Peptides against a protein of PDB entry 5JXT. Designs and how they scored, part 239

Target 1, 319 residues: chain A of PDB entry 5JXT
Amino acid sequence: SLLPKKEINVYIGMSEMQVKWYQKILEKDIDAVNGAGGKRESKTRLLNIVMQLRKCCNHPYLFEGAEPGPPYTTDEHLIYNAGKMVVLDKLLKRIQKQGSRVLIFSQMSRLLDILEDYCVFRGYKYCRIDGSTAHEDRIAAIDEYNKPGSDKFIFLLTTRAGGLGINLTTADIVILYDSDWNPQADLQAMDRAHRIGQTKQVVVYRFVTDNAIEEKVLERAAQKLRLDQLVIQQGRAQVAAKAAANKDELLSMIQHGAEKVFQTKGAFGTMAEKGSQLDDDDIDAILQAGETRTKELNARYEKLGIDDLQKFTSESAYE

## One batch from the design tools (peptide; made by RFdiffusion4, then SolubleMPNN)

Design b2_p27_1_s2 (from b2_p27_1, 13 letters changed)
Fold by OpenDDE base, seed 2:
Structure b2_p27_1_s2 (fold): chain B 319 residues (1-319), chain A 27 residues (1-27)
Amino acid sequence: as target 1 above (319 residues)
Amino acid sequence: SRPPRIRNTVVDEEAKKIAEERKKAEL
């Protein structure tokens, strides 16, 4: 029988470079971030800020001129300049030693380009599929990954390309490097490994940048998922669970952690304490803390009714 | 597989030296 998947949110501090770029993004549009634009601040401008902050949470090299060079080098700076890469690098070593195989999902094809550089730098054999991959090349990549005795350890996918009904049950680990605004897209990605033909316990690691916009993206996704579940259970099909974030929601999401980011000199959390020198005990502590916070987050939304889940709870904006 | 994005740039001896210097500055 298929075992239930285990999902763990992995909360990760920003690197010093991420903090500097996060500050620069907020400073560039400070009037919009402070809500000083009033009714005139366009939803489009706020969506652009959100997009830049999410890029920063993924990797600072997603910005033009952020990568050191020319000349450009493939080295440890590709890892230590992004908190998610530091955790990924340690986690992948553990996963490989366990004889597991891993799917890595992102919303950003340009992040997959960085992950390709990383895979080649670490000597990880991989496959890749994104939105631009031809149909025949997708089939070939899936077949090469799924073949008996495949030496491909990693499959790199955009979350949307992974949604195409493909079977990747030869992997037992799923890493969501970032989250979709639609929790159903992430579920569809997990279901590539968590499907008929899986023989192992599927574990999902969802990377979340701590004290940043990604916590609010996650909360909103959890809220929507719970709302969708309650709508299905109660037959209330009229609940617009798919409503795009309003202006005030976007502003609250941008403001989350912004003050602490402005006050911070250097990196955040475990990235400030250990940097790239995380050991196996540090990873276990991050995973245990993540498992606790995941249970707390789920328990928060399980207690809420439909009417509460339709309200944007501002209470989480001040935590 | 397509070439990685960084490796499409000229990785010369100077780029290797810069990489080694960065490694030494972090130790």
Scores: peptide ipSAE 0.029, ipTM 0.513, DockQ to the pose 0.081
Fold by OpenDDE base, seed 3:
Structure b2_p27_1_s2 (fold): chain B 319 residues (1-319), chain A 27 residues (1-27)
Amino acid sequence: as target 1 above (319 residues)
Amino acid sequence: SRPPRIRNTVVDEEAKKIAEERKKAEL
């Protein structure tokens, strides 16, 4: 019998470099961030800020001129300059020691390029598929990964490429390195491992940058998912969840945690305390805290009706 | 080593030396 998947949001502090770049992104558009642009501020500008902040949450090297160099090196700086990479690096060691195999999903193909450099640097054997991967190469990568006794530990995928109905039940761990605006895209990614033919407990780790825009992306995704579920259950076909965030929603998302980011002179949370020196106990603490916050997030939306889920919950952008 | 995909830069011997010096400075 297929075991239910275990989903854990892994809340990860920004590295010092991420904080600096997050500040720089906000400062560049500070008038828009403060809502001073009023009616003249374009939705497009706010969407661009959101996209830059999401890039920062993934890795600062997604920005031109962010990486130290020339000379450019593949070294430990590739890991310690991004909180998600620090946690990933420790988690992958544990996953490998358990004899598990892992799918890593991202929205950003350029992040997969960083993850490839990381895999090469750590000596992890991997496969890759993204939106540009030719059909034949995609088949070959899937077959190589799924082969009995495959030495491929990691499969790197864009969430879009993962949505194509492929079977990857030879993996039992799923890492969502980032979240889609559409929670169904992430579910479809998880269902690559959590499918008929899976023999292990599937565990899904969703990486979420703590005190950043990604928390609000996750909340919005959770709200939408619950709304979609209730609409299906109640047979209310026409509850068009407003698929696109409005300007005020985008502004609130941009403002979330911004004050604390400006006050921060270093890294956040466990990244400030331990940086790249996270031990197994620190990882267990992060996972346990994440499991608690995941339950709390789910419980928040489980109590809401359709009419409440259609309202934007303006939690204070300053809390 | 494979050149970084993000960077059309060859990791030369100088880049390795700088990386080793950084590792020594973090110890």
Scores: peptide ipSAE 0.024, ipTM 0.497, DockQ to the pose 0.025
Fold by OpenDDE base, seed 5:
Formats: C-alpha cells, sequence, structure tokens
Structure b2_p27_1_s2 (fold): chain B 319 residues (1-319), chain A 27 residues (1-27)
C-alpha cells in the first residue's frame, strides 16, 4: 500500500544579503508599507511589493545587479547569500547519502536557472522542466529521470509545469522551494512522487522564510486548503473562498515581520549564528522545529469551522 | 547585468562544457 506522505514546513532565516534587500524593497515603497496611501494605494502596487518580497525570500540574485561581480562566479556565494540555499545544500547531501532522489519545485523559472548553476557547481546530475520546455523535451527529461538505474539525482520543476499529470514515483523526496498561492498546485506537485508505483515513504519539505511574507503566504494557503476541504465535506459549494487577497490582506502580509527586519543588523536565526556552517545537528534542529510548528499550524486550522475560516480572512488583518 | 544562467532539460557533457567555459570567463 502507498504510505501516507510526511509534510514538514522548514522555517529558514534570511541571509544578511536577503535582509538588506528585503529592507530596500520595503523602504522603496515605505508609504505603501505604512498604509499612508490609504484607499488610494493601488492593489497593483501592493501585489508588486509582494512579488519582490517573495523573490527576496527565494534568492537575492533574482534582482538585476544583485549578484556580486564582475567577475560573476559560480561559487559558495550562490549558497550563503540565500538561507534556502544553505538549508538545501545540507539537506541534499543527506538525501543523497540515504539513496533517495528528489524533486525540487519553484514558482520561478529564474530560480531554477540558479538551481541549475548550483547543481553543476556541486556536481549533481539533474533534469529540468518549466513552462517553456517543449513537449518532446519534457518527455525526454521524464524518461531520462525515470529510467532504471538513472544517475539523475534531482528533477527541477516549476510547480505548474510539474502539475501536468507526469509520473515521478522514482523520486521519494519533494522540496517545495516556494509555495503557490493555490495550495492545490503544491498538492499536485507532491502527487508526482506520491502516487501508485511509489515504494518509499514520500517526504515533502516546504521551505518557508521565517519572519517574512512567506509565513503569511503559507498561512493563507493552509486556510484556503482547510476551507476547500470543509466545503467539499459539507457539500456547501456556495462558499466561494474569496480567491483574491484584498488590499488590507496584502498590506498585512507585507507588514508581517517588517519591523523586525528593519531592526535586524545581519542575518536571521540560525543564519545569524552559523551562516553557511550549518552541521547535521543544526539541520536536525531546524527539521524538528519545523515539524513542531507544522503540527501547531495544522492544529490551528483544523479547529476552525467554515464561518471562522471566512472571518479569519478578514481578522488576520488586525493581528 | 549578470551573465545568463545555464538552461538545460538534462545535464549533459555540453552543459558541463558551457558551465566550465562560463567559470573560465568568470575568472
Amino acid sequence: as target 1 above (319 residues)
Amino acid sequence: SRPPRIRNTVVDEEAKKIAEERKKAEL
């Protein structure tokens, strides 16, 4: 029988470079961040801020002119300048030693470009599929990854491209490098490995930048998923979950952790303490803390009814 | 602007050569 998947949110501190870029993004639009624009602030401006903050959480080199150089090098700076890369780098070593194979999903094809450079730098053999990949090249990449005795360790996918019904049960680890606004897209990504024909325990690691907008993206996704489940269970098709964040929700998401980011000199959490020098015990501590916080998050939403979940989409603007 | 990153569906010997050439151009 297929074993239930294990899902763990991995909460990751920002690097010093991420903190500096996160501050710059907020400062550039400080009037909008402080709500000084009031009713006049455009939803488009807030969505743009959200998009830049999410890029920062993924990797600062997603910004033009952020990468150190010239000369531009593929070296350790590609890792230590992004908290998610530091954790990924340690986690992939463990996954490989276990004889596991891994799917890495992102919303951002430009992040996959960084992950390709990283894979080449570390000597990891990989396949890639994104939204621009031709149909024939997708088939070839899937077949090359799934073939018996394949030496391809990593499959890099955009979440939406990976959602296309493909079978990747030859992988047992899934890393969601970022989260989709639609939790169903992430579930569809997990279901590439967690499917009939899987023989191993599937483990899903969801990377979440701690004390940043990604926590609120995760909370909103968890809330929506629970609401969708309850609507299906209760047959209440009329509860259209407000699909789009309003201005106040977007503003609250942007403001989350912003004060602490402005007060921070350097990196966050384990990134401040150890930086790129995380050991196996530090990774175990991060995973254990993540497992605990994942259980707490799920338990918070499991207790809520449909009416409470609908209110929480309005009240999470006031906490 | 930074140089373009590698874009390959499968890591092959040509992709490695491109990566090595880029690393040489980065030095």
Scores: peptide ipSAE 0.031, ipTM 0.448, DockQ to the pose 0.039; fails the geometry check
Fold by OpenDDE base, seed 1:
Structure b2_p27_1_s2 (fold): chain B 319 residues (1-319), chain A 27 residues (1-27)
Amino acid sequence: as target 1 above (319 residues)
Amino acid sequence: SRPPRIRNTVVDEEAKKIAEERKKAEL
């Protein structure tokens, strides 16, 4: 029988470089971040800030002029400058030692470009598909990954490409490097590994930058998922329509952790303490803390009714 | 401009070399 998926949110501190870039993003639009734009602030401007903050959470090298060089090198700086890469690097080493194979999903094809450089640098054999990959090339990549005795360890996918109904049951680990606003997109990605023909326990690691906008993206996605479930269960099709964040919700999301980011000198959490020198015990601690926070997050939304979920805007973010 | 990535360029030969050296050290 197919085992249930184990989902773990992996809460990851920003690197020093991420903190500096996160600060710069907020400072560039500080009037909008402080709500000083009032009714005149465009939803488009707030969405742009959100997009930049999410890029920062993924990797600072997604910004022009962020990568050190010229000369540009593929070296350890590709890893230590992004908290998610530091955790990914350690986690992939464990996954490989366990004889597992991994799907890595991102919303950002440009992050997959960084992950390709990383895969080559670490000597990981991989496949890649994204939204631009031709249909035939997708089939070929899937077949190459799924073939018996495939030496391809990693499959790099955009979450959009993961939505295409493909079967990747030859992988048992899923890493969501970042989350979709629509939790159904992430579920569809997980379901590439978690299907008929899977013989292993599927484990899903969802990377979440701690004390950053990604926590609010995750919370909103969890809220939406619970709402979607309750709407399906209660037959109330009309409730699904309010999925788009309003200006105040976007502003609250942008403001989440911003004060602490401005006060921070250096990196966050375990990234400040150990940075790239994370050991196996540190990873276990991060995973255990993540498992706890995942249970707490789920338990928070499971208790809420439709009316509560409709009213529950991210206002509780200031504690 | 963003520096070229392996996807769009010739694979970094130094990155390959480092990866090969690492594989040898893990054996």
Scores: peptide ipSAE 0.026, ipTM 0.503, DockQ to the pose 0.056

Design b2_p27_1_s3 (from b2_p27_1, 13 letters changed)
Fold by OpenDDE base, seed 2:
Structure b2_p27_1_s3 (fold): chain B 319 residues (1-319), chain A 27 residues (1-27)
Amino acid sequence: as target 1 above (319 residues)
Amino acid sequence: SRPPRTRNTVVDEEMKKIAEERKKKEL
């Protein structure tokens, strides 16, 4: 029988470099961040700010001129300059030692390029699929990964490319490096490993940058998922919640944690205390804190009815 | 100097070889 999947949000502090780039993104559009543009502020401008902040949460090297060089090297700086990479590096070592195999999903193909360089640097054998991968090459990558006795440890996928009905039940760990705006896309990604033919307990780690826009992306996704579930259960098919964030929601998301980011000199949380020197106990503490916060987040939305979830703005989640 | 992080061409070539070998087994 297929065991229920375990999903754990992994809350990760920004590196010093991420904080500096996050500040620069906010400062560049400070009038929009402060809401000074009012009704005149373009929804497109706010969406662009959101996209840059999400890039920063993933890796600062997604920005032109961010990578140190010349000379350009693949070294430990690829890891310590992004909080998610520091946690990923320790987590992958543990996963490999356990004899597990892992799917890593991202929204950003350019982040997969960074993860390929990381895999080569650490000597991890991997497969890759994204939106540009030809159909035949996708089948070849899937077959190579699923082969009995395959030495491929990691499968790198864009979330949407992984949605294409593929079976990856030879993996038991799923890492969502970032979240989709549509929680159904992330569920479809998880269901590549959590499917008929899976023999292990599937564990999903969702990486979330703490005190940043990604917390609000996660909350919005959780709200939408709960609303979709209640609509199905109650037969209220007409309650198509507006899938697209409004301007005020986007502004609130951009403003979340902005003051603390401006006040911060250096890294956040465990990245400030330990940096790249996380041990196994630090990872266990991060995972346990993440499990607790995941239960708390779910419990907030489980108490809400359809009418509450429809009125629920990202601001009312913090009151 | 390595240009900005681009896809590892070696992995893409390995995947192409696997795809070509598969096509040869299906004929």
Scores: peptide ipSAE 0.043, ipTM 0.494, DockQ to the pose 0.069
Fold by OpenDDE base, seed 4:
Parts: structure tokens; C-alpha cells; sequence
Structure b2_p27_1_s3 (fold): chain B 319 residues (1-319), chain A 27 residues (1-27)
């Protein structure tokens, strides 16, 4: 029988470089961040800030002029300049040692470009599929990855491209490097490994930048998923969950952790304490803390009714 | 400015080669 998947949110501190870039993004649009634009603030401006902050949470090298150089190199700086890469680098070593195989999903094809350079730098054999990958090349990559005795350890996918009904049950680990605004897209990605034909316990690691906008993206996705479940169970198809965040919700998401980011003179959390020198005990501590926070998050939304789940107020996030 | 990081061309050419070899076996 297929074992239930284990889902763990992995809360990761920003690197010093990410903090500096996160500050710069907020400072550039400080009037919008402070709500000083009032009724004239465009939803488009707020959505752009959200997108830039999410890029920063993924990797600072997604910005023009962020990568150190010239000369431009592929080296350890590709890892230590992004908290998610530091955790990924340690986690992949553990996963490989366990004889597991891993799917890595992102919303950002440009992040997959960074992950390809990382895979080459670490000597990890990989496959890649994104939204631009031709149908034939996609089939070839899937077949090469799923081949009996395949030496391909990693499959790099955009979440949407991975959602297209493919079977990747030869992997037992799923890393969501970032989250979709639609929690169903992430579930569809997980279901590529968690399907009939899987023989192992599927474990899903969802990377979440701590004290940043990604926590609010995750909370909103969890809220939406619970609402969708309750609407289906109650037959109340008329509760069209307002799929798009309003201006005030977007502003609240942008403001989350912003003050602490401005006060920070370095990295966050374990990234401040150890930087790239994370050991196995640090990874275990991060995973254990993540498992606890995941249980707390789920327990919070499981107790809420439809009427409470429709209220995305900033106040309900601090209890 | 350095162009943004792009897909590894060697990997893309390897995947294309596998796809072409598969097509030749299905014909």
C-alpha cells in the first residue's frame, strides 16, 4: 500500500546578502511598504514588490548586478549567499547517503539555472524540465531519470511543468524550493512522486524563508487549501474563494518581518550563527523545528470554520 | 553586465541526443 506522504516545512534564515537585498527592495518602494500611497497605491506595484521579495528569498543572484564579479565564477559563494542553498547542500548530501532520489521544484526557471550550475559544481547528475522544455525532450528527461539503475540523482522541475501528469515514483524525496500561490499546484507536484508504484516513504520538504514574505505566502496557501477542502465537504460551491489577494493583504504580507529585516546587521537564525558551516546536528535541529511549526500551522487551520477561513486579517496571524 | 545564469547547454544537447536516439528506435 502507498504510505502517506510526510510534509515538513523547513524554515530557513536569510543569508547576509539576502538581508541586504531584501532591505534594498523595501527601501526602493518604502512609501508603498509604509502604505503612504493610500488609495492611489496600485495593486500592480504591490504585486511587483511581492515578486521581488520572493526572488530574494530564493536567491540574490536572480537580480542583475547581485552576483559578485567580474570575474564571474561558479564556486562556494553560489551556496553561502542563499540560506536555502546552504540547507539544500547539506540536505542533498544526507539524501544521497540514504540512497534516496530527489525532485526539486521551483516556480522560477531562472532558479533552476542556478541549481544546474550548483549540480555541476557538486558533481550531482541531474535532469531538468521547465515550461520551455519541448515535449520530446521532456519525455527523454523523464525516461533517463526513471531508467532502471539511473545514475541521475536530482530532477529539477518548474512546479507547473512537473504538474502535467508525469510519473516520477523512482524518487522518494520532494523539495519544494518555493511555494505556489495555488496550493493545488504544489500538491500536484508532490503527486509525481507520491503515486501508485511508489515503494518508499515519500518525504516532502517545503523550504520557507523565515521572518520574510514566504511565511505569509505559506499561511495564505494553507488557509486556501483548508477552505477548498471544507467547501468540497459541505457542498457549498458558491463560496468562490477570492483567489486574488486584495491590496491590504498584499501590504500586510510585504510588511511581515520588514522591521526585523531593517534592524538586522547580518544573516538570520542559524545562518547568523554558523553561516555555511552547518553540521548534521544543525540540519536535524532545523528539520525538528520545522516539523513542530508545521504541526502548529496545520492544527491552527484545522480548527477554523469556513467563515473564519474567509477572513484573512493581519490580526489572526499573531495569535 | 554578465548575462543571467542560463541552462547548461551540455545538458540540453545530451537530452536532445537521447530524444533523437529514441525516435530512431520507434521508426
Amino acid sequence: as target 1 above (319 residues)
Amino acid sequence: SRPPRTRNTVVDEEMKKIAEERKKKEL
Scores: peptide ipSAE 0.051, ipTM 0.418, DockQ to the pose 0.067
Fold by OpenDDE base, seed 5:
Structure b2_p27_1_s3 (fold): chain B 319 residues (1-319), chain A 27 residues (1-27)
Amino acid sequence: as target 1 above (319 residues)
Amino acid sequence: SRPPRTRNTVVDEEMKKIAEERKKKEL
């Protein structure tokens, strides 16, 4: 029988560079961030801020002129300048030592470009699929990854490209480097490894930047997922309004953690204390804290009925 | 100077070669 998947949210502090870039993004649009634009603030402007903040949470090198250079090098700065990369780097060492194989999903193909350079830098053999990958090349990558005795340790995928019904049951670890706005896309990604033919315990690590917009992206995704589950259970098919975030929700998401980010000099949390020098005990502490916060998050939404979950989504149905 | 993190084509070229070799075997 297929073992139930384990899902752990991994809450990760920003690096010093991420904090600096996060501040710069907020400062550039400070009037919009403070709600001073009133009813005139365009939903498009807020969505652009959200997208820049999410890029910052993933890696500061997603911004033009952020990478230190010239000379441009592939070195430890690729890791220590992004909290998620610091944690990823330690987790991948552990995963490899355990004889596991890993799928890494992101919404951002440009983040996969950074992860390719990282894989080469660490000597990790990998496959890649994104939205631009030709059909024949996708088949080649899947087969090369799944072949008996494959030396490919990592599969890099965009979440949408990974959703295409492919079987990757030769991996037992899934890393969601970022979250989709649609929790079903992340589930479809997990189900590439967590499917008939899997022989191992599938573990899913969801990376979440702490005290940042990604916590609100996660909360909104968890709320939607719970609503979808309850709608299916109650047979109420009409209730799953694909309501895009309204302006006030987007503003609240942008404001989340902004004060702490402005007050912070340097990195956040474990990134401030240890930076790139995270040891195995620090990783275990992050994973344990993540497991606790994951249980608390799930327990918060499990107590809510459809009507309670709808109140938070239906403010977008009256425009 | 390598422009900022451009896609590493090495794995893409590997996959293209594998795909081309498969296509030649199916023909």
Scores: peptide ipSAE 0.253, ipTM 0.819, DockQ to the pose 0.064
Fold by OpenDDE base, seed 1:
Structure b2_p27_1_s3 (fold): chain B 319 residues (1-319), chain A 27 residues (1-27)
Amino acid sequence: as target 1 above (319 residues)
Amino acid sequence: SRPPRTRNTVVDEEMKKIAEERKKKEL
């Protein structure tokens, strides 16, 4: 029988470089971030800020001129300059040691380019599929990954490309490097490994940059998912959660953790304490804390009715 | 030399300027 998937949010501190870049993104649009633009502030401007903050949470090298060089090298700086890469690098060693195979999903094909370089640098054999991958090449990559005794450890996918009904039950670990705004897209990605034919316990690690925009992206996604479930259960199909955040919701999301980011001179959390020198105990602590916060997040939304879930309350912006 | 792992967007160009200004201040 297929075991229930275990889902864990992995809350990851920003590297010093990410903090510096996150500050610069906010500083550039500080009037918009402070709500000084009022009713005149463009929703498009706020969406652009959100997208830049999400890039920063993924990797600072997604910005032009961020990567150290010339010369441009593939080295440890590719890892230590992004909190998610530091955790990923340790987690992948553990996953490999336990004889597991892993799907890594991202919204950003340009992040997959960084992950390819990382895989080459660490000597991890991988497959890749994104939105631009030809149909024949997708089949070939899936077949190569699923082959009995395949030496391919990692499958790199864009979340949307992974949603195309493919079977990857030869992997038992799923890493969501970032989250989709639509929680159904992430569920569809998980269902590539969590499907009939899976023989192992599927574990899903959702990377979330702590004290940043990604926490609010996650909360909004969890809220939407619960609302969608309740609407289906109650037969009230008309209560489709407004799929698009309003201006005030976007502003609240941008403001989340911004003050603490401005006050921070170094890295956050375990990235400040250990940086790239995370050990196995540090990873266990991060996973345990993540499991606790995941349960708390789910419990928060399980208690809410449809009317409460429709109120995107700004109250969680000031904690 | 391998090109930077960057996105080619107007926002990324402005972030490049910020990165260049920082490099000048750290020197």
Scores: peptide ipSAE 0.064, ipTM 0.492, DockQ to the pose 0.032

